# Peptides against a protein of PDB entry 2L9B: the designs that were tried, part 29

Target 1, 91 residues: chain A of PDB entry 2L9B
Amino acid sequence: ANFLSQKFPELPSGIDVNINMTTPAMMISSELAKKPKEVQLKFLQKFQEWTRAHPEDAVSLLELCPQLSFVTAELLLTNGICKVDDLIPLA
Target 2, 91 residues: chain A of PDB entry 2L9B as posed
Amino acid sequence: ANFLSQKFPELPSGIDVNINMTTPAMMISSELAKKPKEVQLKFLQKFQEWTRAHPEDAASLLELCPQLSFVTAELLLTNGICKVDDLIPLA

## One batch from the design tools (peptide; aimed at target 1 A73)

Design b1_p26_6_s3 (made by RFdiffusion4, then SolubleMPNN; its pose is not in this set)
Fold by OpenDDE base, seed 2:
Structure b1_p26_6_s3 (fold): chain B 91 residues (1-91), chain A 26 residues (1-26)
Amino acid sequence: as target 1 above (91 residues)
Amino acid sequence: MEELKQTLLETLREASRRRAEREALA
């Protein structure tokens, strides 16, 4: 928690989630899956734009928050943007 | 769409690499 706040000082305090890494990611993915595909794609596009502008911050975010890596991968798969084979190196 | 794919996959892969490296050193 301290480490994240140091890297991203503008983040809100948030809530402690004392669950395995997979469960929180699944919950986020579930909520996103309720949105129209257009909204999901916009999420990815905005994330891409931010990643292009701040590549090191983006890597650090996903490194420190593996649940977000899961969510991102899930969105890419669900929207047919990448294949399962593309995610093998992540395992 | 290809650029979207490549941008995010590269970021995901690098993040995974760093996590693996950090875990191995810990």
Scores: peptide ipSAE 0.627, ipTM 0.921, DockQ to the pose 0.797
OpenDDE base, seeds 1, 3, 4, 5: peptide ipSAE 0.627, 0.624, 0.625, 0.627; ipTM 0.921, 0.921, 0.921, 0.921

Design b1_p26_6_s4 (made by RFdiffusion4, then SolubleMPNN; its pose is not in this set)
Fold by OpenDDE base, seed 4:
Structure b1_p26_6_s4 (fold): chain B 91 residues (1-91), chain A 26 residues (1-26)
Amino acid sequence: as target 1 above (91 residues)
Amino acid sequence: MEELKETLLETLRRAAELRREREAAA
């Protein structure tokens, strides 16, 4: 949470989430900070797998932590996984 | 990769929708 706030100071603060949702967020944020994009993709895939297993928790996590939503979208975009048009509905 | 895209975009969309609803209600 602190990392996301530092990296994206203009984004609204997230809301506290339970530890089960927080752990994936912490994993992704910390690895995004220190790993190359090629490795980041693996963590994005792990996040996807967790999302598949816990879809409602994933929605809650991203809703309550807009910084994480931003990071996720950014990673999708910068790695060519999605296009800018794909992000328009998120506004 | 397509599944990765679709899964996460859908989740992002749903999250954004809820966020907008929450903000509109505030």
Scores: peptide ipSAE 0.623, ipTM 0.909, DockQ to the pose 0.833
OpenDDE base, seeds 1, 2, 3, 5: peptide ipSAE 0.617, 0.618, 0.619, 0.621; ipTM 0.913, 0.914, 0.913, 0.913

Design b1_p26_7 (made by RFdiffusion4)
Pose (drawn by RFdiffusion4):
Structure b1_p26_7 (pose): chain A 91 residues (1-91), chain P 26 residues (1-26)
Amino acid sequence: as target 2 above (91 residues)
Amino acid sequence: EYTLKAEVYANLNGTKLAELLQSLDL
């Protein structure tokens, strides 16, 4: 994964989830949604600028690392920026 | 609802997601 070792070498793997009692998706929502609204908006706007400045980098990262792909989608959902039906055009 | 999200998330296209995010008026 030279692309990552060059640009994104310190990518987090994610937390370990016991999916015998808790689903990853539900944790994903309660994870981002339990955060004050300012955080999702701060992240998304800052990230929006970073991805505009670096469309290849940002897209390729989302290509390989799904946490961020759906982290962005869930933040879009919790703020009402986008809905699930708006994400299926992305899917 | 979360099953649907999980299905959507599993099929999110990174290029399309990046393009959508860049085009949004946040």

Design b1_p26_7_s1 (made by RFdiffusion4, then SolubleMPNN; from b1_p26_7, 12 letters changed)
Fold by OpenDDE base, seed 2:
Structure b1_p26_7_s1 (fold): chain B 91 residues (1-91), chain A 26 residues (1-26)
Amino acid sequence: as target 1 above (91 residues)
Amino acid sequence: RYSLLQQVFDNLDGRKLAEFLANLDL
């Protein structure tokens, strides 16, 4: 089993998307943007909690799925949690 | 030529972002 199936046994079936970073990330972000702000914040909080509890797994996940970095960054920006200047040193 | 924002998104470091997220006050 791959990393994702091992760490996230409740993952839903995948969908057919192109094999780049930007387009899949934009699709995910657009779906999240349809949810209320409190739901978007809850997603970030749960991701943060997991990242704190499993830091190396979080790094592995983001390196394996860099589109999640895009999604996370966009959620942070669109919800006013951080600024573009905060993301520049992360690149 | 890509915008600054697009360049940042294209080059985000997973480790740096994970650490940044872990330290945010949410």
Scores: peptide ipSAE 0.618, ipTM 0.894, DockQ to the pose 0.643
OpenDDE base, seeds 1, 3, 4, 5: peptide ipSAE 0.616, 0.617, 0.617, 0.617; ipTM 0.894, 0.894, 0.894, 0.894

Design b1_p26_7_s2 (made by RFdiffusion4, then SolubleMPNN; from b1_p26_7, 9 letters changed)
Fold by OpenDDE base, seed 1:
Structure b1_p26_7_s2 (fold): chain B 91 residues (1-91), chain A 26 residues (1-26)
Amino acid sequence: as target 1 above (91 residues)
Amino acid sequence: MYERLAEVFANLDGRKLAEFLSSLDL
């Protein structure tokens, strides 16, 4: 099953995301998921700090690597930092 | 909501996400 199917079994069958994006995201998310929650949060915090300090570079990075957007969103959801409804406007 | 989740993840806007991330209290 794809990443979203694994993480969000509530999704309707047949719903998927671009495979070229999801597979790298799966790898990153999987590695992060092996770490303690405090490490995951620290990662988000450092990424946030960098994003705040270098907003245009962050945008460029996310455009170059949309997989990172996926990973970030997944981490936010998994750690209960935001809800799906919070992500909808970001599309 | 769930039927739109895949679409959201596939179409996340880098600028919007960056701004959202920057706005969070982590």
Scores: peptide ipSAE 0.620, ipTM 0.881, DockQ to the pose 0.618
OpenDDE base, seeds 2, 3, 4, 5: peptide ipSAE 0.615, 0.616, 0.608, 0.609; ipTM 0.884, 0.885, 0.882, 0.882

Design b1_p26_7_s3 (made by RFdiffusion4, then SolubleMPNN; from b1_p26_7, 11 letters changed)
Fold by OpenDDE base, seed 5:
Order: structure tokens, then C-alpha cells, then sequence
Structure b1_p26_7_s3 (fold): chain B 91 residues (1-91), chain A 26 residues (1-26)
């Protein structure tokens, strides 16, 4: 929470979700899946650009919020960007 | 959609995933 407030001061408040892994991740993935594929790709591209520009912040974010790792993996799979076999070595 | 992979995804290494994402051609 402290990391998020410092690095992302303009984050919206959001909504309450269950604290387990699956529910928050699936909620985010479902909302993204409702958007056009070009919007999903643009979202991934922006996330990639930020990751390239701020690699240690990206690592910290993904380690502190592993739900985002789930969301990222699912986005990559559903958009045919990578295969499951590409993700297995990352676990 | 990929609930069956939830356990694997929950164990993804943040550093490895960040590096993987950074390496992709999007």
C-alpha cells in the first residue's frame, strides 16, 4: 500500500474485492476481456513500455501484487501472444 | 477462462515475468 501510494499517486480508489488470488485476477481479466482487442493490446504495450522504463518498480509491483502477474499471463494467452509453455519456466 | 492454471499463475516470479514481458514483440 505504501509502495503503491508513492509510485502511483493518481491511482483511483477502486472497489473492494476478495483478497484471494483468483477473484481479483479474474475480475480484472474479465473487465479487460470486455474491451476491443486493440484496446487490450494497447494496454499491454503501455504496461510493457512502463516495465522497460522502470524495471525495478515493475518487479516490485508484480511481487507485491501477484494478482497482476495472473492478469498479465491471462492477457498474453488469450491474445495469442505467448503459449502456456512459455509461462511455465517463469513459475 | 484459465482458472485451471490459477495455481501456476499464482507462483509466477515477478522478476522473470517482468523480463519476459519486456522482451516480447507487441
Amino acid sequence: as target 1 above (91 residues)
Amino acid sequence: EFERLAEVFSRLDGRKLAEFLASLDL
Scores: peptide ipSAE 0.643, ipTM 0.898, DockQ to the pose 0.729
OpenDDE base, seeds 1, 2, 3, 4: peptide ipSAE 0.639, 0.638, 0.641, 0.640; ipTM 0.894, 0.894, 0.895, 0.895; seed 1 fails the geometry check

Design b1_p26_7_s4 (made by RFdiffusion4, then SolubleMPNN; from b1_p26_7, 10 letters changed)
Fold by OpenDDE base, seed 3:
Structure b1_p26_7_s4 (fold): chain B 91 residues (1-91), chain A 26 residues (1-26)
Amino acid sequence: as target 1 above (91 residues)
Amino acid sequence: SYERLAEVFSRLNGRKLAEFLSSLDL
């Protein structure tokens, strides 16, 4: 009934996570950090492609799951794709 | 720490971030 179930009906059942910014973001980032840089970049590329194709859905997703903003920003910074100064105007 | 970074990144606007991501050359 929510955005995630509607847009991603094939997602498996999730696990309970503390409702806060930090814990979910840490979990996601930790898992991604285990992957090679190429995989991390591919993840960003696929997320970008989807964002370009469905911009309002992407906004809705990030509004629903602000933890993903953290994850995305961290990936961009740690992979040298952008600088902190690039993110400041996005506040 | 993730906690400190989360405080910073929590200020990010979803719409602005989506637009920024869309603009990048990846």
Scores: peptide ipSAE 0.602, ipTM 0.880, DockQ to the pose 0.692
OpenDDE base, seeds 1, 2, 4, 5: peptide ipSAE 0.601, 0.602, 0.601, 0.598; ipTM 0.879, 0.882, 0.882, 0.880

Design b1_p26_8 (made by RFdiffusion4)
Pose (drawn by RFdiffusion4):
Structure b1_p26_8 (pose): chain A 91 residues (1-91), chain P 26 residues (1-26)
Amino acid sequence: as target 2 above (91 residues)
Amino acid sequence: STLTLEQAKNFLTLFHEKLDEYLEEE
């Protein structure tokens, strides 16, 4: 993964989830949604600028690392920026 | 699941559009 070793070498793997009692998706929501609204908005706007400045980098990262793909989507959902039906066009 | 590069780019396009719309409304 030269693209990552060059640009994104310190990508987090994610937390370990016991999916025998908790689903990843539910944890994903409670994870981002338990955060104050300012965080999701701060992340998304800052990230929006970064991805506009670096469309190839940002898209390719989302291509390989799904946590961020859905992290962005869930933050869009919790703020009401986008809905699930708005994400299926992306899917 | 993962995204194709095309899906990722579409994701960013829609994401930027919808975020801008949301900020305008706010």

Design b1_p26_8_s1 (made by RFdiffusion4, then SolubleMPNN; from b1_p26_8, 9 letters changed)
Fold by OpenDDE base, seed 4:
Structure b1_p26_8_s1 (fold): chain B 91 residues (1-91), chain A 26 residues (1-26)
Amino acid sequence: as target 1 above (91 residues)
Amino acid sequence: MKLTLEQARRFLELFSEKLDKYLAEK
């Protein structure tokens, strides 16, 4: 099971992550979900700015820490920034 | 399972694009 499949059962099986990757993502996402939408958006914007400033490092970060993609994806979905269909091809 | 280079790149592109659009249309 993977994080996205657990939180979004409508998604098909895709990326397979172990419990050590899934649990941290769930914890981070849960805490962020408790914050106001404005705070969540600010988090995403700051992350976006960093990825633009450090594109190669950003790619490497996600390769090494794929759980971060789950956190980000959930924030995108819950805030209506992207759709489930947008993520399916990436799994 | 770790993301491939291509998966990571595509995700970041999608993320940034969608966020920009959202903010512009907000």
Scores: peptide ipSAE 0.602, ipTM 0.907, DockQ to the pose 0.675
OpenDDE base, seeds 1, 2, 3, 5: peptide ipSAE 0.601, 0.599, 0.599, 0.598; ipTM 0.908, 0.909, 0.909, 0.909

Design b1_p26_8_s2 (made by RFdiffusion4, then SolubleMPNN; from b1_p26_8, 9 letters changed)
Fold by OpenDDE base, seed 4:
Structure b1_p26_8_s2 (fold): chain B 91 residues (1-91), chain A 26 residues (1-26)
Amino acid sequence: as target 1 above (91 residues)
Amino acid sequence: PKLTLEQAKRFLELFTKKLDEYLKKQ
């Protein structure tokens, strides 16, 4: 399954996602979506704090593990923190 | 595929900015 087309149907087509990235991201997102909003928000806050403390490592992490960006993006969308249009420039 | 350096940077910028704005409104 295509993660972006399934989870972000409003995004433009043409995004290449391999199975090794798509499936883990979908699984993580699914599990997080089962948690209360407060838990999801806390996850984002802790991740944010870490990225501020370790900016270079944060960049490297997302380069190496793009699954995490998909998971985070979905959390931002589902919690009303950002809009789909905010993500389009990243595609 | 993997994110490029610029894509990663832009995502983090978006993420942190949007989250800050969201929390500020709560």
Scores: peptide ipSAE 0.600, ipTM 0.903, DockQ to the pose 0.688
OpenDDE base, seeds 1, 2, 3, 5: peptide ipSAE 0.600, 0.597, 0.595, 0.595; ipTM 0.905, 0.904, 0.904, 0.904

Design b1_p26_8_s3 (made by RFdiffusion4, then SolubleMPNN; from b1_p26_8, 10 letters changed)
Fold by OpenDDE base, seed 4:
Structure b1_p26_8_s3 (fold): chain B 91 residues (1-91), chain A 26 residues (1-26)
Amino acid sequence: as target 1 above (91 residues)
Amino acid sequence: PKLSLEQARRFLELFTEKLDEYLKKQ
């Protein structure tokens, strides 16, 4: 029902995600998934660069917009950059 | 729900580290 359980059934149950976060994340992920891997990777790299330049703002951004964490997580998983087990402790 | 400070921090750490490792191997 939630974003992670729907997209990644291998994840354990119990992740609480409301519709206001789930739907936007799914929409963004869907659009990015249609782009070439190079575009997806570039998105991640730009986000990484900004995160390093603005660490406090990056934390605040994810606190305020957890949808972005789901989008980023899906990109990491689908491109083989991380494993599901890497994300489980964060739930 | 919103991410806690710790959750956000840990996610960013994971993200940056994993991406670095990935790019290094490419």
Scores: peptide ipSAE 0.608, ipTM 0.905, DockQ to the pose 0.698
OpenDDE base, seeds 1, 2, 3, 5: peptide ipSAE 0.604, 0.604, 0.604, 0.604; ipTM 0.907, 0.906, 0.906, 0.906

Design b1_p26_8_s4 (made by RFdiffusion4, then SolubleMPNN; from b1_p26_8, 9 letters changed)
Fold by OpenDDE base, seed 4:
Structure b1_p26_8_s4 (fold): chain B 91 residues (1-91), chain A 26 residues (1-26)
Amino acid sequence: as target 1 above (91 residues)
Amino acid sequence: APLTLEQARRFLELFTEKLDEFLEKQ
């Protein structure tokens, strides 16, 4: 399945979205969005640190829990860390 | 559906690179 199609239902028609995973991810993102930006950033930093320390496990985590990809992507976007165009190639 | 290996790797690469760039500008 397409990465973006799974997590970004707002994309143009024709996108196959996994609603069962997207909905809970959206909920998580909404809750995180209520936290201060500093908290959100710290979360990302710790996740990044863990990813570097455990790259294989990190890959497996995202494969098995694609909801986390949505959550992380949303955090990157909302905090101005990346742009939508940066995510397009992942499709 | 779960992410493919390639999708996951690419995402993590993007994530780590973009976050590094962001932090450097802070």
Scores: peptide ipSAE 0.612, ipTM 0.908, DockQ to the pose 0.680
OpenDDE base, seeds 1, 2, 3, 5: peptide ipSAE 0.602, 0.598, 0.603, 0.600; ipTM 0.910, 0.910, 0.910, 0.910

## One batch from the design tools (peptide; aimed at target 1 T51)

Design b1_p27_1 (made by RFdiffusion4)
Pose (drawn by RFdiffusion4):
Structure b1_p27_1 (pose): chain A 91 residues (1-91), chain P 27 residues (1-27)
Amino acid sequence: as target 2 above (91 residues)
Amino acid sequence: EETLEKFKENLEYINEKIDEYFEKEEE
């Protein structure tokens, strides 16, 4: 993964989830949604600028690392920026 | 390459939706 070793070498793997009692998706929502609204908006706007400045980098990262793909989608959902039906066009 | 183009297009779409959201919040 030369693309990552060059640009994104310190990508987090994610937390370990016991999916015998808790689903990853539910944890994903409670994870981002338990945060104050300012955080999702701060992240998404800052990230929006970063992804505009670096469309190839940002897209390729989302291509390989799904946590961010759906982290962005869930933050869009919790703020009401986008809905699930708006994400299927992305899917 | 085609997959990356799709991700770029999705990203552009998301960015447009974020702008629309902030425009509505400023209204």

Design b1_p27_1_s1 (made by RFdiffusion4, then SolubleMPNN; from b1_p27_1, 13 letters changed)
Fold by OpenDDE base, seed 2:
Structure b1_p27_1_s1 (fold): chain B 91 residues (1-91), chain A 27 residues (1-27)
Amino acid sequence: as target 1 above (91 residues)
Amino acid sequence: DARLQQAKEALEYMNKLIDEYLEKQKE
């Protein structure tokens, strides 16, 4: 929580959800899926750029919020960026 | 830390997949 507030000081309060791996991922993926494909791809690109510019922070974020890996995986699948078999190494 | 290493590897792999996709789009 301290890390998130420090690295993302403008982060809004958001909505509390069940504290587990699946429910937050499902909700986030659902909201992202409502956006046009172009917006989803742009999001992935910007996130990728940020992770490369801030690798340590990115790793810390994923460590604290491992559900984001599921969200990213879902985006990759639904946008045809990869196939299910391509995600085996992530399991 | 195992979780940290796992997160790092996952991120790198996902970025790799994105790169490959973008490269294919150029072709």
Scores: peptide ipSAE 0.364, ipTM 0.816, DockQ to the pose 0.780
OpenDDE base, seeds 1, 3, 4, 5: peptide ipSAE 0.349, 0.342, 0.339, 0.353; ipTM 0.809, 0.802, 0.804, 0.809

Design b1_p27_1_s3 (made by RFdiffusion4, then SolubleMPNN; from b1_p27_1, 13 letters changed)
Fold by OpenDDE base, seed 1:
Structure b1_p27_1_s3 (fold): chain B 91 residues (1-91), chain A 27 residues (1-27)
Amino acid sequence: as target 1 above (91 residues)
Amino acid sequence: SARLEKAKEGLELMNKKIDEYLEEQKK
């Protein structure tokens, strides 16, 4: 089983978990996971603020680098900020 | 494109969930 399937067994079908998405996400998520929860939350908050201040750039970033969407999703899931069911519409 | 719309939807979801989480933590 791939990384995402192992860590999130209830992930909706249709999520792209190919190597081009999974490997970068694993690397980034692994580094972030080494940080305290408070640091991870602060990271999310700063990213949130940036996305609101620069919505067009934020959309372009995730469109061109969809790997970051997996990183964001994992941060939300592992920190209890969202549930797997919340991700279903994105699949 | 489909990817563009998914990106927009993802950002909206993220922002919503973070807001909700932060509000919950204030209780």
Scores: peptide ipSAE 0.539, ipTM 0.889, DockQ to the pose 0.663
OpenDDE base, seeds 2, 3, 4, 5: peptide ipSAE 0.536, 0.538, 0.535, 0.535; ipTM 0.888, 0.888, 0.888, 0.887

Design b1_p27_1_s4 (made by RFdiffusion4, then SolubleMPNN; from b1_p27_1, 14 letters changed)
Fold by OpenDDE base, seed 5:
Structure b1_p27_1_s4 (fold): chain B 91 residues (1-91), chain A 27 residues (1-27)
Amino acid sequence: as target 1 above (91 residues)
Amino acid sequence: SARLQQAKEGLELMNKKIDEYLKKQKE
């Protein structure tokens, strides 16, 4: 089993997307944007809690799936949690 | 690696900003 299957055994099967960075991030962000703000914030909070409980796995996840970093950034921006300038050090 | 460092910095930023946002919501 790959890393994702081992660490996230309850993930849905999902659908393959292309391997570039932009399209997968846009797809995920688009789907999240369709949800109410309350749901988006709940998602962020749950993800935050998970990253704090599993810091090594969280780093590995983002290292192996850097598309998720773009999704996270977009979610922070669209919900007014951060500004574009806050992301400059990561560019 | 660049990816590793970016991942660490990204998580730090995310956690910081979420904490600050939640704090502001209580003010």
Scores: peptide ipSAE 0.553, ipTM 0.893, DockQ to the pose 0.672
OpenDDE base, seeds 1, 2, 3, 4: peptide ipSAE 0.549, 0.550, 0.551, 0.552; ipTM 0.892, 0.892, 0.892, 0.892

Design b1_p27_2 (made by RFdiffusion4)
Pose (drawn by RFdiffusion4):
Structure b1_p27_2 (pose): chain A 91 residues (1-91), chain P 27 residues (1-27)
Amino acid sequence: as target 2 above (91 residues)
Amino acid sequence: TTEERLEKFKENLEFINEKIDEYNEKH
């Protein structure tokens, strides 16, 4: 993964989830949604600028690392920026 | 195939960025 070793070498793997009692998706929502609204908006706007400045980088990272793909989508959902039906066009 | 996938991700990203702008305009 030269693209990552060059640009994104310190990508987090994610937390370990016991999916015998808790689903990853539910944890994903309670994870981002338990955060104050400012955080999701701060992340998404800062990230929006970063992804505009670096479309190839940002898109390729989302291509390989799904946590961010859905982290962004869940933050869009919790703020009401986008809905699930708006994400299926992305899917 | 990889180039097509990348262009699709770039388009999706542009879509998301437009939706963030629209949301900001409403607020």

Design b1_p27_2_s1 (made by RFdiffusion4, then SolubleMPNN; from b1_p27_2, 14 letters changed)
Fold by OpenDDE base, seed 5:
Structure b1_p27_2_s1 (fold): chain B 91 residues (1-91), chain A 27 residues (1-27)
Amino acid sequence: as target 1 above (91 residues)
Amino acid sequence: SAAARLQQAIANLELMNEKIDEYLKSH
């Protein structure tokens, strides 16, 4: 989308994956899980800072790529930052 | 609806930010 090209001009080309929410999220989460926990936490912190600085763009990104909500949720769970009960309202 | 998707995105961001803040506060 034009939004991705404008906001992330250096974003590399992606690859095709199964057309659903769960499978792409699982693939992304799997790759992130290979990184050290410190790197995963730093990613969340930087993403948090960006969302607070650019809330309208952050919302647009999640609307365009709703699978990212699963990715961030998985990072929170696997790093003990939240528990499953915390995510029930989002189901 | 568009409104529902918007609120879903906002709720997701708010939850993430809240839990990260709480985690950092306790560590």
Scores: peptide ipSAE 0.347, ipTM 0.802, DockQ to the pose 0.687
OpenDDE base, seeds 1, 2, 3, 4: peptide ipSAE 0.330, 0.342, 0.335, 0.344; ipTM 0.791, 0.799, 0.795, 0.800

Design b1_p27_2_s2 (made by RFdiffusion4, then SolubleMPNN; from b1_p27_2, 13 letters changed)
Fold by OpenDDE base, seed 4:
Structure b1_p27_2_s2 (fold): chain B 91 residues (1-91), chain A 27 residues (1-27)
Amino acid sequence: as target 1 above (91 residues)
Amino acid sequence: DAAARLARAKANLALMNEKIDEYLKKH
C-alpha cells in the first residue's frame, strides 16, 4: 500500500507510490506530526517562501524527490489546510 | 515520463501554495 492509502483510507484508489517514496514520506511525516501545530505551519510557510524565491529549484526538488509531495500533502490535510478531494488530481 | 513528472511537480507546488495562501487569509 502507498503512503496516502495507508494514512487516509478514504482516499480514492489509483495512487501508487513505491517503497522508495512511501517509506521516506511516512518517516518524515511521522516526525513532523509530533511537533506542535505552530511548528508544522512554520515549516510549511518557510518551505513556501523558499519555493517562491526559487521556483525552478523547487520544481526540480519535487521532480527528484516526489515523496516530499506526500509529506506536504499530509501536513495540509492534518492541519485543515486542504481537503482530500483537493489531492485527487495529484494522484 | 519526464513531462509527466514535471507536470506533477508543478501541480503539487501550485496546490500547496494556493492552499497555504487561502488558509493564511482566514487566520
Scores: peptide ipSAE 0.592, ipTM 0.909, DockQ to the pose 0.633
OpenDDE base, seeds 1, 2, 3, 5: peptide ipSAE 0.577, 0.577, 0.578, 0.580; ipTM 0.911, 0.911, 0.911, 0.911

Design b1_p27_2_s3 (made by RFdiffusion4, then SolubleMPNN; from b1_p27_2, 13 letters changed)
Fold by OpenDDE base, seed 5:
Structure b1_p27_2_s3 (fold): chain B 91 residues (1-91), chain A 27 residues (1-27)
Amino acid sequence: as target 1 above (91 residues)
Amino acid sequence: SSQARLQQAIANLELMNEKIDEYLKKH
């Protein structure tokens, strides 16, 4: 079994998106942007809590799904949590 | 390289967590 199936057994079956990394990230960001700001912030907070509780799995998740880095970056920028200059070290 | 991807993933997580913490202190 792959990493996601092992670590997230309750994860619903999804649709395979066989395209470049940028498009999936944009799609996820777009859907999240349709939600209220409170929902977006709650998502970030819950993700933060999970990454701190499961640091090894969090790193593995981002290695397996690098598009998530772009999703979180977009959320940070959109909600004024960070500035563009803050992302320079990641370029 | 795989090592470069690992370090980038770590850097992304650290940046996210740092900025969220800073934001929550102000709000």
Scores: peptide ipSAE 0.380, ipTM 0.823, DockQ to the pose 0.654
OpenDDE base, seeds 1, 2, 3, 4: peptide ipSAE 0.363, 0.371, 0.370, 0.370; ipTM 0.816, 0.818, 0.813, 0.814

Design b1_p27_2_s4 (made by RFdiffusion4, then SolubleMPNN; from b1_p27_2, 11 letters changed)
Fold by OpenDDE base, seed 5:
Structure b1_p27_2_s4 (fold): chain B 91 residues (1-91), chain A 27 residues (1-27)
Amino acid sequence: as target 1 above (91 residues)
Amino acid sequence: SAEERLARAKANLELMNQKIDEYLAKH
């Protein structure tokens, strides 16, 4: 089993997508954008709580799947939680 | 490099958590 299967055994089965920095992120962001703002914010809050409870796994997840940083950034921008200038250090 | 990926991951998490906290404080 790979890292994801070991650390997240209860994850539902996913769909194979092209492995690059932007394509998976765009797909995830597109699906999240279809949800009400309240759902998007709840997602961010739950993810935040998880990262604080499991910081080592959170870092490992983003190392393995750096495209998720694009998903998070898009959510922050579109919901007015951060500005474009806030993301410059991550470029 | 692996070191660069690690640094970016940590920076991303820090930024996200900081901005979410600030947002929730205002709403």
Scores: peptide ipSAE 0.567, ipTM 0.905, DockQ to the pose 0.649
OpenDDE base, seeds 1, 2, 3, 4: peptide ipSAE 0.564, 0.563, 0.562, 0.563; ipTM 0.904, 0.905, 0.904, 0.905

Design b1_p27_3 (made by RFdiffusion4)
Pose (drawn by RFdiffusion4):
Structure b1_p27_3 (pose): chain A 91 residues (1-91), chain P 27 residues (1-27)
Amino acid sequence: as target 2 above (91 residues)
Amino acid sequence: SEREIGEELLKLLEETDLTELPAPVVF
């Protein structure tokens, strides 16, 4: 993964989830949604600039690392920026 | 320069406490 070792070498793997009692998706929502609204908006706007400045980098990262792909989508959902039906065009 | 691009995002993840995202694991 030379692309990552060059640009994104310190990518987090994610937390370990016991999916015998808790689903990853539900944790994903409660994880981002338990945060104050300012955080999701701060992340998405800052990230929006970063991804505009670096469309290849940002897209390719989302290509390889799904936590961010859906982290962004869940933040879009919790703020009402986008809905699930708006994400299927992306899917 | 390429690594600095990634560091900017990593710093943003850290500032927004988004470095620990759920990953499915079977125990």

